Peptides against a protein of PDB entry 6B4E. Designs and how they scored, part 59

Target 1, 295 residues: chain A of PDB entry 6B4E
Amino acid sequence: TNFDKISKMFWHYKDKIAQIKQDIVLPIKKADVNVRNLLSRHKRKINPKFGQLTNSNQQLFKIQNELTQLINDTKGDSLAYHWILNFIAKAVVHQAETEVRVKPESALPLGKLTLYLLVQFPELQELFMARLVKKCPFVIGFTCEIDTEKGRQNMGWKRNNENKWEDNTSYDERMGGILSLFAIITRLQLPQEFITTTSHPFPIALSWHILARICNTPLNLITNTHFVILGSWWDAAAVQFLQAYGNQASKLLILIGEELTSRMAEKKYVGAARLRILLEAWQNNNMESFPEMSP

## One batch from the design tools (peptide; made by RFdiffusion4, then SolubleMPNN)

Design b2_p14_3_s3 (from b2_p14_3 with T1M T6D E8S)
Fold by OpenDDE base, seed 1:
Structure b2_p14_3_s3 (fold): chain B 295 residues (1-295), chain A 14 residues (1-14)
Amino acid sequence: as target 1 above (295 residues)
Amino acid sequence: MPGVGDSSFDEPPP
């Protein structure tokens, strides 16, 4: 693993966040009142839709169509268009932090919606990835020390208004929620209307990189969170990952489930214990996936 | 301490 390359990717997206603020968010504050009013109306219409997702494909398609129309209404103004896409990127990640963290299976409809939007509106891809990396660097397999304030900040830790760090459980759950969404996106097939015309923007290969990069991470940097997000990934994508890469996938699953957990056994991480249970379930031919959505 | 993996996993199989 070339960790210098991964670090460069991480900082690329950190820079992208700063660029988005400078070139998209701040300029809209100075835009004419008509543009600001348009975007405010669209924001109010878009926000509820992510919470309206269910296990129904019919409901998914309805929401896809509604969002498509709302986004298309902004294309006449490039700044407005990019602003609304950035808003959507933030909203999707927020949904992962709040809903997916407590109901992991909700990642499936959210992931399907997100993948559709990423293909339908390619400019969303960099905006979304930048937001993901900022909030959850694990999505690109980036890890740094968290013994410093800067290190914690880089790894997506939040502080409250009293400058107190969030508790470990809250951080772990948020990271798990975000990674569940990303894992789902990587293992989903493109919608039928795009499969012959477009390449998958975040393919299953990105899941491979997450696992491989964590396996190659220096052990002194491995925390409970690493095991939590690996468990979240496992629930979201392990079945499809095995289907994609077969025996080579099995090797990586054994590395994270057996070897990494064994090497870190003295830490007694709760996340590692859970990952071990998932490995054992697989060994007993009882690997589970999220239920498919209804028609 | 080095990780549990090696460079053979740097890229997914074809």
Scores: peptide ipSAE 0.622, ipTM 0.968, DockQ to the pose 0.915
Fold by OpenDDE base, seed 4:
Structure b2_p14_3_s3 (fold): chain B 295 residues (1-295), chain A 14 residues (1-14)
Amino acid sequence: as target 1 above (295 residues)
Amino acid sequence: MPGVGDSSFDEPPP
């Protein structure tokens, strides 16, 4: 693993976030009042849509169509269009932080919706990835020390208004939620209408990189969070990952489930214990995936 | 301490 390249990628997206603020978010505040009003109305209509997802494909398609229309309404103004996409990127990640963290299987409809939007609106891809990396650097296999304030900030730790760090459980759950969403996206097939015309924007190979990079991470940087997000990834994508890469996938699953957990056993991480249970379930031919959505 | 992986996993299989 070339960690210098990963670091460069991490900082690229950090810079992208700053650029988005400068070139999209701040300028819109000075835009024409009609544009601002349009975006305000659209924001209010878009925001609840992510929470309206269910285990129903019918409901998914309805929401896809509604969002598509709302986004298309902004295309007459490039700044407005990019603003609404950035808003969507933020909203999707927020949904992962709040809903997916407590109901991991909700990542499936959210992931399907997100993948659809990423393909339908390619400009969303960079905006979304930047937001993901900022909030959860694990999505690109980035890890740094968290013994410093800057390190914690880089790893996506939040502070409240009193400058107090969030508790470990909250952080772990948020990271797990975000990673679950990303994992789902990587293992989903493109919708049928796009298969022949578009390449997958975030393919299963990105899941491979997450696992491999974590396996290659210096053990002194491995935390409970790493195991939590690996467990979240496992629930979300392990079945499809095995289907994609076969025996090579098995080797990597054994590395994270057996070797990494064993090497860190002295820490008694709760996340590691859960990952071990997932490994054992697989070894007993009881690996499960999220249930498929209803028609 | 080094990680548990190696460079053989740097890229996904074809």
Scores: peptide ipSAE 0.625, ipTM 0.969, DockQ to the pose 0.926
Fold by OpenDDE base, seed 2:
Structure b2_p14_3_s3 (fold): chain B 295 residues (1-295), chain A 14 residues (1-14)
Amino acid sequence: as target 1 above (295 residues)
Amino acid sequence: MPGVGDSSFDEPPP
């Protein structure tokens, strides 16, 4: 693993977040009143849509169409268009931090919606990835030390209004929620209307990179969070990952599930214990996936 | 300490 390359990628997206603020978020505050009013109305209509997802494909398609129309209404103004896409990127990640965190299976409809939007509106891809990397660097396999304030900030730790860090459990669960969403996106097939004309923007290869990069991470940087997000990834994508890469996938699953957990056994991480259980379930031919959505 | 992996995992299989 070229960790210099990963670090460069991490900082690229951190810089992208700063650029988005400077070039999109701040300028819109000075935009024409009609544009600002349009965006305010659209924001209010868009925001609840992510919480309206269910296990129904019919409901998914309805929401896809509604969001598509709302986004298309902004295309006459490039700044407005990019602003609404950035808003959507933030809203999707927020939904992963809150809803997927407590109901992992909700990642499936959210992931399907997100993948559709990423293909339908390609400009969303960089905005979304930048937001993901800022909030959960694990999505690109980036890890740094968290013994410093800057290290914790880089790894997506939040502080409250009293400058206290969030609880370890809260951080772990948020990271798990975001990673579940990303894992789902990587293992989903493109919608039927795009499969012959468009390449997948975040393919299953990105899941491979997550696992491989974590396996190559120095052991002194491995925390309980790494095992939590690997468990979240496993629930979301392990079945499809095995289908995609076969025996090579198996080697990587054994490496994270057996070898990495064994090397860290002295730490008694709860996340590692769960990952071991998932490995054992697979070894007993009982690997589970999220249920498919209803028609 | 080095990780448990190696460079053979840097890229997915074709």
Scores: peptide ipSAE 0.623, ipTM 0.968, DockQ to the pose 0.910
Fold by OpenDDE base, seed 3:
Structure b2_p14_3_s3 (fold): chain B 295 residues (1-295), chain A 14 residues (1-14)
Amino acid sequence: as target 1 above (295 residues)
Amino acid sequence: MPGVGDSSFDEPPP
């Protein structure tokens, strides 16, 4: 693993977040009142849509169409268009942090919606990836120390209004929720209408990189969170990952489920214990996937 | 301490 390359990628997206603030978020505050009013109305219509997702494909398609129309209404103004896409990127990640963390299977409809939007509106891809990396660096396999304030900030830890760090459980659950969403996106097939004309923007290869990079991470940097997000990834994508890469996938699953957990056994991480249970379930031919959505 | 992996996993299989 070239950790210098991963670090450069991490900082690229950190710079992108700063650029988004300067080039999109701040300028819109000075934009024409009509544009600001349009975006305010659209924001109010868009926000509830993510919470309206269910296990129904019919409901998904309805929401896809509604969001497509709302986004298309902004295309006449490049700044407005990029602003609404950035808003959507933030909203999707927020939904992963709040809903997916408590109901992991909700990642499936959210992931399908997100993948559709990423293909339909290619400019969303960089905005979304930048937000993901900022909130959950694990999506690119980035890890740093968390013994410093800057290290914790880089790894996506939040502070409250009293400048206190969030508790470990809250952080772990948020990271798990975000990673579940990303894992789902990587293992989904493109919608039928795009399969022959478009390449997958975040293919299953990105899941491979997450696992491989974590396996190559220095053990002194491995925390309970690493095991939590690996467990979240496992629930979301392990079945499809095995289908994609076969025996090579199996080697990597054994590496994270057996070797990494064994090397860290002295830490007694709860996340590692869960990952071990998932490994054992697989060994007993009881690997589970999220239920498919209804028609 | 090095990780549990090796360089053979740096890229997905073809």
Scores: peptide ipSAE 0.622, ipTM 0.968, DockQ to the pose 0.919

Design b2_p14_3_s4 (from b2_p14_3 with T1E S7P E11K)
Fold by OpenDDE base, seed 4:
Structure b2_p14_3_s4 (fold): chain B 295 residues (1-295), chain A 14 residues (1-14)
Amino acid sequence: as target 1 above (295 residues)
Amino acid sequence: EPGVGTPEFDKPPP
């Protein structure tokens, strides 16, 4: 693993966030009043859509169509178009932080919706990835020390208005939620209408990189959060990962489930304990995946 | 200490 390359990627997306603010978010505040009003209305219509997702594909398709129409309404103005996509990127990640963290299986419909939008509107891809990396650097396998303020900030730790860090549980759950969503996206097949015309924007190979990069991370930088997000990933994508890479996938799952947990056993991380349970379930031929959605 | 990973995992299989 080339950690310098990963770091460069991390900072690339950090810079992208700054660029988004300067070139999209701030300029729209000075845009024509009609544009601002349009975007305000659209924002209000878009926001509840993510919470309307269920285990129903029918409902998913309905929401996909509704969002598609709303986004298309903005295409006449490039700035408005990018603004609404950035809003969606933020909203999706926020949904992962709030809903997926408490109901991991909700990542499936959210992931399907997100993947659809990423393909339908390619400009969303960089906006979404930038937001993901900012909020959860684990999605690209980036890790740094969290013993400093800057380190914590880089790893996506939040402070409240009183400059108090969020508690460990909250951080772990948020990271798990975001990673669950990303994991789901990587293991989903493209919708039928796109499968022959475009490549997957965030393919299963990205899951491979997450696992491998974490395995290559210096042990002194490994925290409970790493195991939490690995567990979240496992629930979301392990079955499909094995299907994709077979024996090589098995080796990597053993590496994280057995070797990494064993090397860190002294820390007694609760996340590691859960990952061990998942490993054991797999060894007993009882690996589970999220249930498929209904028609 | 170094991670548990090896170079064989640096790239996903085809």
Scores: peptide ipSAE 0.671, ipTM 0.977, DockQ to the pose 0.918
Fold by OpenDDE base, seed 5:
Structure b2_p14_3_s4 (fold): chain B 295 residues (1-295), chain A 14 residues (1-14)
Amino acid sequence: as target 1 above (295 residues)
Amino acid sequence: EPGVGTPEFDKPPP
């Protein structure tokens, strides 16, 4: 693993966030009143859609169509179009931080919706990835020290108005929620209408990189959060990961489930204990996955 | 200490 390249990728997306603010978010405030009103109305209509997802494919398709129409309404103005996509990127990640955090299986319908939008609107891909990396650097296998303020900020830690850091549990759960969503996206097949004409924007190979890069991370930088997000990933994608890569996948699952947990045993991380349980379930031929959605 | 990984895992299988 070339960590210099990973760091460059991390900072690329951090810079992208700053660019988005300067080139998309701020300019809209000076845009024509009709454009601003349009975007305001669309924002209000779009925002609740993500919370309306259920385990129903029928409901998913309904929401996909509604969002598609709303986004298409903005294509006449490039700035408005990019603004609404950026809003969607933020909203999806926020949904992962709030809903997926407490109900991991909700990542499946959210992931399906997101993947559809990423393919239907390719300009969403960079906006979404930038938001993911900002909020959860684990999605690209980036890790830095968190014993400094800058380090914590880089790793997506939040502070309140009193400059107090969020609780460890809150951080772990948020990271787990975001990672669950990303993991689901990587293991989903493209919708049938796209599979022959479009490559997967965030393929299962990205899950491979997450695991491998964490395994290559210096042990002194490994925290409970790493094990929490690995557990979240496992629930979301381990079955499909094994299907994709077979014996090579097994090696990597053993590496995180057995070797990494063993090397960090002295820390007695709760996340590591859970990952060991998941490993043992797999060894007993009892690996579980999220249930498929209803028609 | 270095991580538990090796260069074998730097790239996903084809």
Scores: peptide ipSAE 0.673, ipTM 0.977, DockQ to the pose 0.937
Fold by OpenDDE base, seed 1:
Structure b2_p14_3_s4 (fold): chain B 295 residues (1-295), chain A 14 residues (1-14)
Amino acid sequence: as target 1 above (295 residues)
Amino acid sequence: EPGVGTPEFDKPPP
């Protein structure tokens, strides 16, 4: 793994976040009142949709259609269109941070919705990826030290209004939630209407890179969070990952589940213990995935 | 210490 390349990718998306603020978010504040009112109305209609997702495909399709209509209403103004897509990108990641972290299975309907939107509105892809990398650098296999304030910030740690860092459990859970969503997206098939017309924007190969890059990360940078997000990934995508890559997938799963956990055993990370349990379940032919959604 | 990975995993299989 070329970690210099990964670092460049990380900072590329950090720059994108700054660009989005400058070119999309701030200019809207100076837009005419009609545009601002339009976006305010759409924001209010769009935001609740993500919380309305259930384990029902019927409900999913309803929400997909509603969001499609709302987004299409903004296409007459390029700035408004990009603003609403950026809003959606932020909202999706926020749902992963709050809901998926406590209910990992909710990643499936959220992932299906997100993948649909990413294909239907290609301009969402860079906006979404930038937000993901900012909030959870693990999605591209980026890791840095967290013994400095800048390091913690780069790895997505948050401070409250009193400048107090979030607790370790909160950080681990947020990272796990975001990674679960991303993992689901990478292992989902494109909706039927898009299979023959477009390629998958975030294919299963990106899951491969996450695992491989973590395995190649210097051990002194490996934390409990790494094992937590690997466990989250495992629950979300391990079955489909094995289906995609077969024997090579098995080698990589053994590498994270056995070799990496063993090498870090002295740290007694709770996340590592969980990952070991997942490995053992697989070895006993009991690897499980999230249940399929209802009709 | 270096990670546990090897060059075998630098890219996904075809």
Scores: peptide ipSAE 0.670, ipTM 0.977, DockQ to the pose 0.931
Fold by OpenDDE base, seed 3:
Structure b2_p14_3_s4 (fold): chain B 295 residues (1-295), chain A 14 residues (1-14)
Amino acid sequence: as target 1 above (295 residues)
Amino acid sequence: EPGVGTPEFDKPPP
């Protein structure tokens, strides 16, 4: 693993966030009042859609169509179009931080919706990835020390209005929620209408990189959060990962489930204990995946 | 201490 390249990728997306603010978010505040009103109305219509997802494919398709129409309404103005896509990117990640955090299986309908939008609107891809890396750098296998303020900020830690850091449990759960969503996206097949004409924008290979990069991370930088997100990833994608890479996938699952947990046993991380349970379930031929959605 | 990984995992299989 070339960590210099990963670091460059991390900072690329951090720079992208700054660029988005400068070139998309701030200019809209000075845009024509009609454009601002249009976007305000669209924002109000779009925002509740993510919370309306259920385990129903019919409901998913309905929401896909509604969002597609709302986004298409902005294509006549490039700035408005990019603004609404950036809003969607932020809203999806926020949904992962809140809903997926408490109900991991909700990542499936959210991931299906997100993947559809990423393919239908390719300009969403860089906006979404930038937001993911900012909020959860684990999605690209980036890790740094959290002993400094800047280190914690880089790893996506939040502060409240009193500059107090969020508690460890809150951070772990948020990271787990975001990583669950990303893992689901990487293991989903493209919708039927795109599968023969379009390449997957975030393929299963990205899950491979997450696991491999964490395994190569210096042990002094490994925290409970690493194990929490690995457990979240496992629930979301382990079955499909094994289907994709076979024996090589098995080696990597053993590496995170057995070797990494054993090397960190002295820390007694609760996330590591859970990952060990998942490994044991797999060894007993009881690996589970999220239930498929209803028609 | 170095991680538990090895160079064989640097790239996903074909």
Scores: peptide ipSAE 0.671, ipTM 0.977, DockQ to the pose 0.925

Design b2_p14_4_s1 (from b2_p14_4, 6 letters changed)
Fold by OpenDDE base, seed 1:
Structure b2_p14_4_s1 (fold): chain B 295 residues (1-295), chain A 14 residues (1-14)
Amino acid sequence: as target 1 above (295 residues)
Amino acid sequence: SMEEELQKLKEKLS
């Protein structure tokens, strides 16, 4: 693992967030009133769509089509188009922070929707990844110390209106929710209409990177959150990960489930305990996945 | 390769 490369990638996306604000978000505030009105209407229509997802593929396809039309309506204005995609990127991540956080299995329909949009609108990919890295740098296996304010900010910690840091449980759950979404995306197959014409924008190899990079992270930087997000990843993608990489996947799962947890045993992390339970379940031939969606 | 990376992981964790 090249941590210098990971760091560069992290800061690339941090810079991208700043660029998005400067080049997309702020300019729209000065745009023509008709454009602003259009985007306002579209925002109102788009926002509730993510909450309308269920375990139904039929509902998913309906929402996909509705969002596609709404996004296409903005293509006549490049700035408007990029603004709406950025809005969607933020909305998807927000949905992961809120809904997936409390209902991890909801990552599946959300991930399917997101993957469809990422392929249908390639310009969304960079916007989405930037937002993911900003909110949850674990998605690229980035870790830094959190003993400083800047370190906490870099790792996605939030402050409330009173400048108080969120509690550990809230942070862990948010990170778990976001990571669940990303994990799902990496292990999903492309929709049938794209599978022969487009490569997967965030393939299963990115899950490999997450696990490997965490395993290579200096132990003094490993926290309970690392184990929480590994557990979230496990629930979301372990079955498909094993299918993809076979014995190599197995070795890596053992590394995170057994070796990494053992090395951190003195910390008595709750997340680590859960990960060990997941490992043991797998060893007993009882690895579970999220239920498949209904027609 | 993925195999090479895995070996490096094991070496580091050993």
Scores: peptide ipSAE 0.022, ipTM 0.650, DockQ to the pose 0.817; fails the geometry check
Fold by OpenDDE base, seed 5:
Structure b2_p14_4_s1 (fold): chain B 295 residues (1-295), chain A 14 residues (1-14)
Amino acid sequence: as target 1 above (295 residues)
Amino acid sequence: SMEEELQKLKEKLS
């Protein structure tokens, strides 16, 4: 694992966030009134759709079509198009922070929707990754110290309007929700209409990177959050990960489930305890995946 | 040993 490369990638996306603000978000405020009105209406229509997802593929396809039409309406203006995609990127991550956080299995329909949009609208990919890395650096296996204010900010910790840090449980759950979504995306197959024409934008190899990079992270930087997000990843993608990489996947699951948890046993992290339970369930041939969606 | 193998694997992963 090249941590210098990972750090450079992290800061690349931090810079991208700043660039998005300067080149997309701020300029649209001075755009033609008709464009602003269009985007305002579209924002209001798009925002509730992510919460309308269920375990139904029929409902998913309905929402996909509705969003596709709404996004296509903006393509006549490049700035408007990028603005609406950036809005969608933010909305998807927000849904992960709120809904997936409390109902992890909801990551499946959200992930399917997101993957469809990422392929249908390729310009969404960089916008989405920038937002993911900003909110949850674990998606690229980045970790830094959190004993400074800047370190906490870099790792996605939030402060409220009174400048107070969020509590540990809230942070852990938010990170778990975001990571669950990303994990699902990495293990999903492309929709049938895209399989022969495009490559997967965020393939299962990115899950490999997450696990490997965490395993190689200095132990003094490993926190309860690392184990929480590993558990979230496990629920979301472990079955498909094993299917993809076979024996090599097994070795890596043992590394995180047994070796990493054992090395950190003195900390008595709750997240680590849960991960060990997941490992034991797997060893007893009881590894579970999220239920498939209904037709 | 299994532990040695796991250590080697960890070092090779990126």
Scores: peptide ipSAE 0.021, ipTM 0.660, DockQ to the pose 0.234
Fold by OpenDDE base, seed 3:
Structure b2_p14_4_s1 (fold): chain B 295 residues (1-295), chain A 14 residues (1-14)
Amino acid sequence: as target 1 above (295 residues)
Amino acid sequence: SMEEELQKLKEKLS
């Protein structure tokens, strides 16, 4: 693992967030009133769609079609198009922070919708990845110290209006929710209409990178959150990961489930305890996956 | 041993 390259990637996306604000978000505030009105209407129509997802494929397809139409309406203006995609990127991540964190299985329909949009609208990919890295650097296996305010900020910690940091449980749950979504995306197959013509934008190899990079992270930087997000990843993608990489996947799962947890045993992390339970379930041939969606 | 194998794997991970 080359941590210099990972850091470079992290800061690339941090810079991208700043660029998005400067070149997309702020300029639209000065755009023509008709454009602003259009985007306001579309925002109001798009925002509730993510909460309307269920475990039904029929409902998923309905929402996919509705969003496709709404996004296509903006393609005549490049700035408007990029603005609406950036809004969608933010909304998807927000849904992971609020709903997926409390109902992890909801990551499946959300992930399917997101993957469809990422392929249908390629310009969404860079916007979405930038937002993911900002909110949850774990998606690229980035870790830094959280002993400083800047370090906490870099790792996605939030402050309230009184400049008080969020509690550890809230942070852990948010990171778990976001990571669950990303893990689902990496293990999903492309929609049938794209599978022969398009490469997967965020393939299962990115899950390998997450696990490998965490395993190579200096132990003094490993926290309870690392184990929480590994558990979230496990529930979301472990079955498909094993299918993809076979024996090599098994070795890596043992590394995180047994060796990493053992090395950090003195910390008594709750997340580590849960990960050991998941490992044990797998060893007893009881590895679980999210249920498939209904027709 | 499994432990030795896992250690070698960890060192090779990227």
Scores: peptide ipSAE 0.019, ipTM 0.653, DockQ to the pose 0.234
Fold by OpenDDE base, seed 2:
Structure b2_p14_4_s1 (fold): chain B 295 residues (1-295), chain A 14 residues (1-14)
Amino acid sequence: as target 1 above (295 residues)
Amino acid sequence: SMEEELQKLKEKLS
C-alpha cells in the first residue's frame, strides 16, 4: 500500500471541494435570475426523491426517470448543470448519513439510483467522490490521527455551534451509513442498458482497496470506527466480494475479521466484537446479504 | 501464515 498516493488522493478531493465552492456554488449566486429560479424549483423537486425510494424496482425506475428529466432540463447551461449535480451529490451523501445510518438495507435502492445517475451523468462522478471523501475518508482507505483538531476535521468529525465534537456513537453511525452506500455501489452490476457500453465508475476493486488499506494502517491509528465501517461494508458487500475474488477475497476477510480484531483485542472495541460475530457467522456458512429488491 | 498473506496483499496494492 502506497500511503503517499492515498494521501495525495485525499487532498486532491479536499481541493476539489474548495474548487466546487469557488467555481460552482458561489458563481451561481450571480447567475441570471431565470437560471436561479429554475435551480430553486428543481432543488425542491429533486430533494424529496431520495426519500421516496423503497425496496421496489418499479419505484426506483420511476425516480430514475424523474431525476433524469430534471437534470436534463439544466444541460443548456453548464454552470446550472454542474450546480444541480453537486446538489445531488450532497443530497445522496446526506441520505446515507440519515436514512442508511438507521436502516442499512436502504443503501441498496439508494446505491442503485446513485450508480444509474453516475453513469448517465459522468460529471457527477468527481463531485460525488469529492463529497464522499470529505465526509468519510474511509471510502478510499485514508486514515490519519484524530488527537488533533485538524486530524479530526480531516477524518470527517463535526463540531456543533459550541465547538463541541460530536459523540463517538454519532460519528461511528454516520461513517457506517456513508460507507454502506459506497460499498453497495462498488458491488452492484451496471444496469443492463449500460453493461456493454460503459465501464463501472466505482468497481468492486475499490472495496478491495478499502479493506487492504485498513489492514495496512498503523495499529496506533486504528479506532472503533474502523471496525464499525468494516462491519457496515461486510453487511453490504461481503457476499458479492467473495463472488468476485474467490479465495483471495476469503483471505482478506479473514485478515480483517480474525487478524485485525485479534491484534486490537485489548481495546475491547464494540465494532470489533461485531465484526468477529460476522466472521464466525461466515465460518458457519451463515453469511447474509441484503435482500434483493422486488420487481 | 496470516502475516505472510497480509504482506502479499500489501504488495498487490503497490
Scores: peptide ipSAE 0.022, ipTM 0.671, DockQ to the pose 0.158

